# Peptides against a protein of PDB entry 4J2C, part 8

Target 1, 107 residues: chain A of PDB entry 4J2C
Amino acid sequence: MEDPFFVVKGEVQKAVNTAQGLFQRWTELLQDPSTATREEIDWTTNELRNNLRSIEWDLEDLDETISIVEANPRKFNLDATELSIRKAFITSTRQVVRDMKDQMSTS

## One batch from the design tools (peptide; made by RFdiffusion4, then SolubleMPNN)

Design b1_p9_5_s3 (from b1_p9_5, 5 letters changed)
Fold by OpenDDE base, seed 1:
Structure b1_p9_5_s3 (fold): chain B 107 residues (1-107), chain A 9 residues (1-9)
Amino acid sequence: as target 1 above (107 residues)
Amino acid sequence: MTVSEQYLL
């Protein structure tokens, strides 16, 4: 059977895509208030925050698996390339989330 | 169950 890491990875990827769409709408609403209702701003902001928090939680779970694998290399027998890809995914996704959060906190 | 929990089994 497939490694459950990839199940959560896929869920994170979908959540990132959703968050990026919400973030784009969020920026559009704030850039032109005449097109924005308070209700949509609130909905978009809340949905975006929820998605970002969900992503961060999943990334912590995925990051913990890295530590478990590295502490027990013979048990999992993952090659260096796959482990590197997993680490890179977590790092890059955290950066994407951080960038959105930074922009939200300064607006 | 989280993935990390599964990895600890």
Scores: peptide ipSAE 0.582, ipTM 0.944, DockQ to the pose 0.829
Fold by OpenDDE base, seed 2:
Structure b1_p9_5_s3 (fold): chain B 107 residues (1-107), chain A 9 residues (1-9)
Amino acid sequence: as target 1 above (107 residues)
Amino acid sequence: MTVSEQYLL
């Protein structure tokens, strides 16, 4: 049985890719209003926010697993390298989400 | 079920 951490990690990665595409379109729509309808702006904005929220929720779940593993390391038999990779993934992904959210909040 | 919930089983 595969560690369920990687299932959610994969889902987060897919959601990030989707969000990045939506963010690009969101930027394009705002940069050239002549190419944008209110319907598309609303749809893009909502889909983007939904994806970002989904990512954040999953990251909280993944982050909680870190705490669980660190509380009982022998139970999970994860080496320091793997744990570091997991932490780095969460940290870097949060930064990606934060960058998009920061730009959205200023527009 | 969340991953964290699975880890606690």
Scores: peptide ipSAE 0.564, ipTM 0.941, DockQ to the pose 0.867
Fold by OpenDDE base, seed 5:
Structure b1_p9_5_s3 (fold): chain B 107 residues (1-107), chain A 9 residues (1-9)
Amino acid sequence: as target 1 above (107 residues)
Amino acid sequence: MTVSEQYLL
């Protein structure tokens, strides 16, 4: 069966796409108040925060697997390239989340 | 079950 790492990775990627869509709408609503209602802003904000929180939780889980693999190299037999890709995914995704959170906190 | 929990099995 598929490595469960990639199952969660896929879920994170979907959540990132959803969050980016919500973030785009969030920015549009704040840029033009004439097109926005408080209800839509609140809904969008809450959905966005929920997605970001979900992503962060999954990233912590994925990050822990890195430590487990590195502590047990014989069990998993992952090469340096694969581990590098996994680490890069976690790092870059955290940055994407951080960028959205930073912009939300300044508005 | 989290992935990390699965990895520990």
Scores: peptide ipSAE 0.580, ipTM 0.943, DockQ to the pose 0.847
Fold by OpenDDE base, seed 4:
Structure b1_p9_5_s3 (fold): chain B 107 residues (1-107), chain A 9 residues (1-9)
Amino acid sequence: as target 1 above (107 residues)
Amino acid sequence: MTVSEQYLL
């Protein structure tokens, strides 16, 4: 009986890795327009945005589980270490997403 | 179903 938190966590991690790759390509395409087609720029931008939105949605869900657990700790029996790891994951992932979004909004 | 929804069950 796996905790469903880890299912979404895994999906978020995969989406982050994908987004980072897309972000790198996005940067490369905009840095050298001669190597970029409108089609690839649009595709890369859309895929990147889709991944970022997916991550943000999942993080909201994961963050809500933290609140639920903290409101009823006896029901879930999670130790402090695990809870800290979950919180750290959400916080650090949000920062990664924010950094990419900030750079996209200034380009 | 979201994880949070599952946690509320």
Scores: peptide ipSAE 0.576, ipTM 0.943, DockQ to the pose 0.855

Design b1_p9_6_s2 (from b1_p9_6, 4 letters changed)
Fold by OpenDDE base, seed 5:
Structure b1_p9_6_s2 (fold): chain B 107 residues (1-107), chain A 9 residues (1-9)
Amino acid sequence: as target 1 above (107 residues)
Amino acid sequence: MTVSEQYLL
């Protein structure tokens, strides 16, 4: 069966796409108040925060697997390239989340 | 079950 790492990775990627869509709408609503209602802003904000929180939780889980693999190299037999890709995914995704959170906190 | 929990099995 598929490595469960990639199952969660896929879920994170979907959540990132959803969050980016919500973030785009969030920015549009704040840029033009004439097109926005408080209800839509609140809904969008809450959905966005929920997605970001979900992503962060999954990233912590994925990050822990890195430590487990590195502590047990014989069990998993992952090469340096694969581990590098996994680490890069976690790092870059955290940055994407951080960028959205930073912009939300300044508005 | 989290992935990390699965990895520990």
Scores: peptide ipSAE 0.580, ipTM 0.943, DockQ to the pose 0.848
Fold by OpenDDE base, seed 1:
Structure b1_p9_6_s2 (fold): chain B 107 residues (1-107), chain A 9 residues (1-9)
Amino acid sequence: as target 1 above (107 residues)
Amino acid sequence: MTVSEQYLL
């Protein structure tokens, strides 16, 4: 059977895509208030925050698996390339989330 | 169950 890491990875990827769409709408609403209702701003902001928090939680779970694998290399027998890809995914996704959060906190 | 929990089994 497939490694459950990839199940959560896929869920994170979908959540990132959703968050990026919400973030784009969020920026559009704030850039032109005449097109924005308070209700949509609130909905978009809340949905975006929820998605970002969900992503961060999943990334912590995925990051913990890295530590478990590295502490027990013979048990999992993952090659260096796959482990590197997993680490890179977590790092890059955290950066994407951080960038959105930074922009939200300064607006 | 989280993935990390599964990895600890």
Scores: peptide ipSAE 0.582, ipTM 0.944, DockQ to the pose 0.829
Fold by OpenDDE base, seed 2:
Structure b1_p9_6_s2 (fold): chain B 107 residues (1-107), chain A 9 residues (1-9)
Amino acid sequence: as target 1 above (107 residues)
Amino acid sequence: MTVSEQYLL
């Protein structure tokens, strides 16, 4: 049985890719209003926010697993390298989400 | 079920 951490990690990665595409379109729509309808702006904005929220929720779940593993390391038999990779993934992904959210909040 | 919930089983 595969560690369920990687299932959610994969889902987060897919959601990030989707969000990045939506963010690009969101930027394009705002940069050239002549190419944008209110319907598309609303749809893009909502889909983007939904994806970002989904990512954040999953990251909280993944982050909680870190705490669980660190509380009982022998139970999970994860080496320091793997744990570091997991932490780095969460940290870097949060930064990606934060960058998009920061730009959205200023527009 | 969340991953964290699975880890606690």
Scores: peptide ipSAE 0.564, ipTM 0.941, DockQ to the pose 0.868
Fold by OpenDDE base, seed 4:
Structure b1_p9_6_s2 (fold): chain B 107 residues (1-107), chain A 9 residues (1-9)
Amino acid sequence: as target 1 above (107 residues)
Amino acid sequence: MTVSEQYLL
């Protein structure tokens, strides 16, 4: 009986890795327009945005589980270490997403 | 179903 938190966590991690790759390509395409087609720029931008939105949605869900657990700790029996790891994951992932979004909004 | 929804069950 796996905790469903880890299912979404895994999906978020995969989406982050994908987004980072897309972000790198996005940067490369905009840095050298001669190597970029409108089609690839649009595709890369859309895929990147889709991944970022997916991550943000999942993080909201994961963050809500933290609140639920903290409101009823006896029901879930999670130790402090695990809870800290979950919180750290959400916080650090949000920062990664924010950094990419900030750079996209200034380009 | 979201994880949070599952946690509320």
Scores: peptide ipSAE 0.576, ipTM 0.943, DockQ to the pose 0.856

Design b1_p9_6_s3 (from b1_p9_6 with S1M E9L)
Fold by OpenDDE base, seed 4:
Structure b1_p9_6_s3 (fold): chain B 107 residues (1-107), chain A 9 residues (1-9)
Amino acid sequence: as target 1 above (107 residues)
Amino acid sequence: MTVSELYRL
């Protein structure tokens, strides 16, 4: 049986890719208002926010699994390298989200 | 789905 951690990890990765594309478009629309409709700006902004929110929610869930595993390592028997990869994924993904949110809040 | 919930089972 597969570890359900990777299901959510995969969903997060997809959402990150989507968010990065939306963020790029968001930046382009704001840089050149003459080529931007209010409808597209609103849609892009909303979709971006939705993806970022989804990612943050999933990361909280994934982060909690780390705590659960570390509290009872014998139950899960996770490889130390795998656990490190999971932690790194959460940390790096949070940074990616934070960077986008910081830029959105200052624009 | 909530993975953390599954982990607590």
Scores: peptide ipSAE 0.667, ipTM 0.957, DockQ to the pose 0.806
Fold by OpenDDE base, seed 2:
Structure b1_p9_6_s3 (fold): chain B 107 residues (1-107), chain A 9 residues (1-9)
Amino acid sequence: as target 1 above (107 residues)
Amino acid sequence: MTVSELYRL
């Protein structure tokens, strides 16, 4: 049976891919007003924000599982390599989200 | 239920 961590990890990965596509479109719409309607800008912005919010919520959940595992390692029997991969995923994904949010907030 | 909640069971 699959560890539920990977279910959420997969959902986060999908949401990141979606967000990156939306972010690219968001950037394009703002850079060239001739290709943009306010309706599409608003829709894209809202969809992007929703995805980013979803990712952040899931990352908090995933991060908490790390703490739970580290607090009771014998219960879960995860090796150091797997735990490192999980931590790296959370860290790198948070950075991706932060970069998009920073660009949106300064636009 | 969140994954963390599952882990706490």
Scores: peptide ipSAE 0.661, ipTM 0.956, DockQ to the pose 0.804
Fold by OpenDDE base, seed 1:
Structure b1_p9_6_s3 (fold): chain B 107 residues (1-107), chain A 9 residues (1-9)
Amino acid sequence: as target 1 above (107 residues)
Amino acid sequence: MTVSELYRL
């Protein structure tokens, strides 16, 4: 039936969307302190960090499945296209997370 | 249970 990889992939995608929204708000709050409360800054920062950590954890899990499949290709019978899509998703999502983390670390 | 754990079964 449905490959559990896609369940976690979907969860990661949702978490990315949430994180991007939080990141945007985080940026806005820091760019205009007059409209920002410390409480909202702290909440937004904490929620953002939690989402990013969750994404990174899931990506490690998804990345491990790639290694398992590549070690036992006949067991899973995944074609090259599907594996490429999975790898690309992990790589691109890691970049998105890294970009947000880099900007947060410089603030 | 993680997906990787499922894949190892």
Scores: peptide ipSAE 0.666, ipTM 0.956, DockQ to the pose 0.829
Fold by OpenDDE base, seed 5:
Structure b1_p9_6_s3 (fold): chain B 107 residues (1-107), chain A 9 residues (1-9)
Amino acid sequence: as target 1 above (107 residues)
Amino acid sequence: MTVSELYRL
């Protein structure tokens, strides 16, 4: 079976896609109040926040695996390239989440 | 079970 890291990575990627869709709708609703209801804004906002929170939780889990691997490299035998890719994924995904959160907090 | 927990086994 596949390394469980990639299972969670895949779940995070799906959640990011979902969040980005919700974020787009959230942006549209706020940009054109004539097409927006409070109910949809609230629903979209809540769903978006839930997705972002889920992503952040998974990223913390994935980040911890990196620490575990680096603490015992012989056990896992991951090459530097793969480890770098894993780190980059976490870093870039955190930035994506942060960007959405920043925009939500200023609106 | 989290992935990190799996890695600790």
Scores: peptide ipSAE 0.666, ipTM 0.956, DockQ to the pose 0.801

Design b1_p9_6_s4 (from b1_p9_6, 4 letters changed)
Fold by OpenDDE base, seed 2:
Structure b1_p9_6_s4 (fold): chain B 107 residues (1-107), chain A 9 residues (1-9)
Amino acid sequence: as target 1 above (107 residues)
Amino acid sequence: MSVSELYKL
């Protein structure tokens, strides 16, 4: 049976790619108002925020699985390397989200 | 889906 962690991980990765595309468009729209309508700005901003929130929710869920595994390691039989990879994924993805949110909050 | 809930089963 497939570990459901990787299903959510895959969904997060797809959401990150989507968010990065939306963020790029968001930046372009704000940098050149002549190419932007309020409707597109609002849509892009909303879609971006929705994606970021989705990612953050999934990361919290993935982070909880790590706590569960660490509380009962024998049940899951994950090696240290795999656990480190999972932790690194969450940490790095949170940083990506944080960077986009920081730029959005200053605009 | 909540993967953490699956881990608790």
Scores: peptide ipSAE 0.549, ipTM 0.937, DockQ to the pose 0.806
Fold by OpenDDE base, seed 5:
Structure b1_p9_6_s4 (fold): chain B 107 residues (1-107), chain A 9 residues (1-9)
Amino acid sequence: as target 1 above (107 residues)
Amino acid sequence: MSVSELYKL
């Protein structure tokens, strides 16, 4: 069976893709008000924030698994390379989320 | 159940 880490990782990746699509639309709506309604802006903003929040929660969950594995290395038998990849995924995804949030907060 | 909870089992 697949490691449950990768199940959540996959869900995060899907949520990131969704968020990026919403962010793109959000940007387009704000760049050209003639194509935007308040309703679509609000909907897009809310959906985007919901996705970002979901991602952040999942990343905390995934991050906790790293701590658990590192505290119990014999139980999981994960090599350093795999742990590095998992950590990198969390770090890079957090940065992607942060970049979108930063742009949203300044608009 | 969260993945971290699964890891705690």
Scores: peptide ipSAE 0.557, ipTM 0.936, DockQ to the pose 0.802
Fold by OpenDDE base, seed 1:
Structure b1_p9_6_s4 (fold): chain B 107 residues (1-107), chain A 9 residues (1-9)
Amino acid sequence: as target 1 above (107 residues)
Amino acid sequence: MSVSELYKL
């Protein structure tokens, strides 16, 4: 049976890629206002924020699974390597999201 | 979907 963790992980990865594309466009629009319409700025900003919030919610869900596994290790039989990979994914993805949010908050 | 809820089953 497939572990549902990887389904959500895949969704997060796709959302990160989408967010990074939106963030790049957001940066371009703000760097050269002559090429930017207010409508596109608003749309891009809104889509970016929505994606980031979605990612953060999924990361909280994934992080909770870590706590559940660590509280019940014999039930899941996940080795240290697998748990390390899952934790690293959550940590690194949170950093990616944080970096984008920090830049958006200071623009 | 909530994967954490699945893990609680």
Scores: peptide ipSAE 0.562, ipTM 0.939, DockQ to the pose 0.794
Fold by OpenDDE base, seed 4:
Structure b1_p9_6_s4 (fold): chain B 107 residues (1-107), chain A 9 residues (1-9)
Amino acid sequence: as target 1 above (107 residues)
Amino acid sequence: MSVSELYKL
């Protein structure tokens, strides 16, 4: 039986890919104002922020599942390898989001 | 969806 963790993980991965594309466009628009319209800048910025917020919310939810599993490991029957993979995914994804947010806050 | 809520069941 499939663990619902992977459903949200998949959604996060899609949102990350989308955000990375939007971030690239966001950077391009700001680097060359002559090719940028106000409408596209606003749309790109808003879509990027929406994706980042969605990712952060999902990561909090996924992170909570880790705590729940660790509090009652026998109930979930997850091995150490699976748990480490889940933790690594959350950690690395948070870093990706943080890097984009840091660059947006300085521009 | 909230996965954490499902885990609490």
Scores: peptide ipSAE 0.557, ipTM 0.938, DockQ to the pose 0.781

Design b1_p9_7_s4 (from b1_p9_7 with R8L E9Q)
Fold by OpenDDE base, seed 5:
Structure b1_p9_7_s4 (fold): chain B 107 residues (1-107), chain A 9 residues (1-9)
Amino acid sequence: as target 1 above (107 residues)
Amino acid sequence: MTVSELYLQ
């Protein structure tokens, strides 16, 4: 069976795609108030925040697996390249989330 | 169950 790390990674990637779509709509609604209702803004904002929170939770879980693997190298037998890829995914995804959150907090 | 919990088993 596939490493469960990649199951959650896939879920995170899907959530990122969803969040990016919601973020795009959120920005469009705020850029042109004539096309926006308070209800849609609130819905979009809430859905976006929920997705971002879900991503952050999963990233913490994935980040913990890194520590577990590094503490138990014989059990998992992951090479440096694989660990680097996993770490890079977590770091870059956190940055994507942070960028959206920063823009939301300033609007 | 989280992935980390699975890894700890």
Scores: peptide ipSAE 0.589, ipTM 0.941, DockQ to the pose 0.816
Fold by OpenDDE base, seed 1:
Structure b1_p9_7_s4 (fold): chain B 107 residues (1-107), chain A 9 residues (1-9)
Amino acid sequence: as target 1 above (107 residues)
Amino acid sequence: MTVSELYLQ
């Protein structure tokens, strides 16, 4: 059977895509208030925040698995390339989330 | 159940 790491990884990837779409709409609504209702702004903002929080929670879970694997290398027998890919995914995804959060906090 | 919980089993 597949490693459950990839199940959550896939869910995170989907959530990132959703968040990026919401973020784009969020920026569009704020750039042209004449096209924006308060209701859509609020909905978009809330959905975006919810997605970002969900991603961050999943990333913490995935990051913990890295620590578990590194503490028990013989149990899992993951090669260096596999671990590097997992670490890179977590790092890069955190950066994507951080960039969106930074822009939201300065708007 | 989280993935980390599964890994700890």
Scores: peptide ipSAE 0.583, ipTM 0.940, DockQ to the pose 0.818
Fold by OpenDDE base, seed 4:
Structure b1_p9_7_s4 (fold): chain B 107 residues (1-107), chain A 9 residues (1-9)
Amino acid sequence: as target 1 above (107 residues)
Amino acid sequence: MTVSELYLQ
C-alpha cells in the first residue's frame, strides 16, 4: 500500500523534467529568432506554462499534506527523516519553478 | 481526489 504522496511526487518530478526541457528550448528559440517559428514559440511557451501550473497545483496539495500530518502525527506515523525529505522536495521544487517563472517574466 | 483529501479520510 503505497502512500499517495509519492504518486503526486512522481508526477511533479516528471513535470519538472519536462518543464526544464521546454524551458531550455524556450530560451533557445528566443535567443535566435531566425531558427524559431511563431508556432513553435507559442507551443513551447504554452506547454511550459501548463507544466509549471501543474507543478504549482500539485505542490500546494503536497504542502497541505504536510500540515495535515503535523497536525495529527499519530495517525500517519511518519518519521522525522521522511517528513524532512518531503518538505525539502516541496521547497526545492518551488525554487526551481520560481526561477523559471522569473526568467520568463523578464523576457 | 487530491492527496490532501485522501489524508483527511
Scores: peptide ipSAE 0.584, ipTM 0.940, DockQ to the pose 0.816
Fold by OpenDDE base, seed 2:
Structure b1_p9_7_s4 (fold): chain B 107 residues (1-107), chain A 9 residues (1-9)
Amino acid sequence: as target 1 above (107 residues)
Amino acid sequence: MTVSELYLQ
């Protein structure tokens, strides 16, 4: 049985890719209003926010697993390298989300 | 079920 951490990690990665595409379209729509309808702007904005929220929720779950593993390291038999990779994934993904959210909050 | 819930089982 595969570690369920990687299932959620994969879902987060897919959601990030989706969010990045939506963010690009969101930027394009705002840069050239002549190409944008209010309907598309609203749809894109909502889908983007939903994806970002989903990512953040999953990251919180993944982050909690880190705490659980660190509290009982022998139970999970994860080496330091794997744990570092998991932490780095969470940190870097949060930064990606933060960057998009920061730009959205200023527009 | 969340991954954390699975880890706690």
Scores: peptide ipSAE 0.572, ipTM 0.939, DockQ to the pose 0.834

Design b1_p9_8_s1 (from b1_p9_8, 3 letters changed)
Fold by OpenDDE base, seed 4:
Structure b1_p9_8_s1 (fold): chain B 107 residues (1-107), chain A 9 residues (1-9)
Amino acid sequence: as target 1 above (107 residues)
Amino acid sequence: MTVSELYLQ
C-alpha cells in the first residue's frame, strides 16, 4: 500500500523534467529568432506554462499534506527523516519553478 | 481526489 504522496511526487518530478526541457528550448528559440517559428514559440511557451501550473497545483496539495500530518502525527506515523525529505522536495521544487517563472517574466 | 483529501479520510 503505497502512500499517495509519492504518486503526486512522481508526477511533479516528471513535470519538472519536462518543464526544464521546454524551458531550455524556450530560451533557445528566443535567443535566435531566425531558427524559431511563431508556432513553435507559442507551443513551447504554452506547454511550459501548463507544466509549471501543474507543478504549482500539485505542490500546494503536497504542502497541505504536510500540515495535515503535523497536525495529527499519530495517525500517519511518519518519521522525522521522511517528513524532512518531503518538505525539502516541496521547497526545492518551488525554487526551481520560481526561477523559471522569473526568467520568463523578464523576457 | 487530491492527496490532501485522501489524508483527511
Scores: peptide ipSAE 0.584, ipTM 0.940, DockQ to the pose 0.813
Fold by OpenDDE base, seed 1:
Structure b1_p9_8_s1 (fold): chain B 107 residues (1-107), chain A 9 residues (1-9)
Amino acid sequence: as target 1 above (107 residues)
Amino acid sequence: MTVSELYLQ
């Protein structure tokens, strides 16, 4: 059977895509208030925040698995390339989330 | 159940 790491990884990837779409709409609504209702702004903002929080929670879970694997290398027998890919995914995804959060906090 | 919980089993 597949490693459950990839199940959550896939869910995170989907959530990132959703968040990026919401973020784009969020920026569009704020750039042209004449096209924006308060209701859509609020909905978009809330959905975006919810997605970002969900991603961050999943990333913490995935990051913990890295620590578990590194503490028990013989149990899992993951090669260096596999671990590097997992670490890179977590790092890069955190950066994507951080960039969106930074822009939201300065708007 | 989280993935980390599964890994700890």
Scores: peptide ipSAE 0.583, ipTM 0.940, DockQ to the pose 0.815
Fold by OpenDDE base, seed 5:
Structure b1_p9_8_s1 (fold): chain B 107 residues (1-107), chain A 9 residues (1-9)
Amino acid sequence: as target 1 above (107 residues)
Amino acid sequence: MTVSELYLQ
């Protein structure tokens, strides 16, 4: 069976795609108030925040697996390249989330 | 169950 790390990674990637779509709509609604209702803004904002929170939770879980693997190298037998890829995914995804959150907090 | 919990088993 596939490493469960990649199951959650896939879920995170899907959530990122969803969040990016919601973020795009959120920005469009705020850029042109004539096309926006308070209800849609609130819905979009809430859905976006929920997705971002879900991503952050999963990233913490994935980040913990890194520590577990590094503490138990014989059990998992992951090479440096694989660990680097996993770490890079977590770091870059956190940055994507942070960028959206920063823009939301300033609007 | 989280992935980390699975890894700890």
Scores: peptide ipSAE 0.589, ipTM 0.941, DockQ to the pose 0.812
Fold by OpenDDE base, seed 2:
Structure b1_p9_8_s1 (fold): chain B 107 residues (1-107), chain A 9 residues (1-9)
Amino acid sequence: as target 1 above (107 residues)
Amino acid sequence: MTVSELYLQ
């Protein structure tokens, strides 16, 4: 049985890719209003926010697993390298989300 | 079920 951490990690990665595409379209729509309808702007904005929220929720779950593993390291038999990779994934993904959210909050 | 819930089982 595969570690369920990687299932959620994969879902987060897919959601990030989706969010990045939506963010690009969101930027394009705002840069050239002549190409944008209010309907598309609203749809894109909502889908983007939903994806970002989903990512953040999953990251919180993944982050909690880190705490659980660190509290009982022998139970999970994860080496330091794997744990570092998991932490780095969470940190870097949060930064990606933060960057998009920061730009959205200023527009 | 969340991954954390699975880890706690």
Scores: peptide ipSAE 0.572, ipTM 0.939, DockQ to the pose 0.830

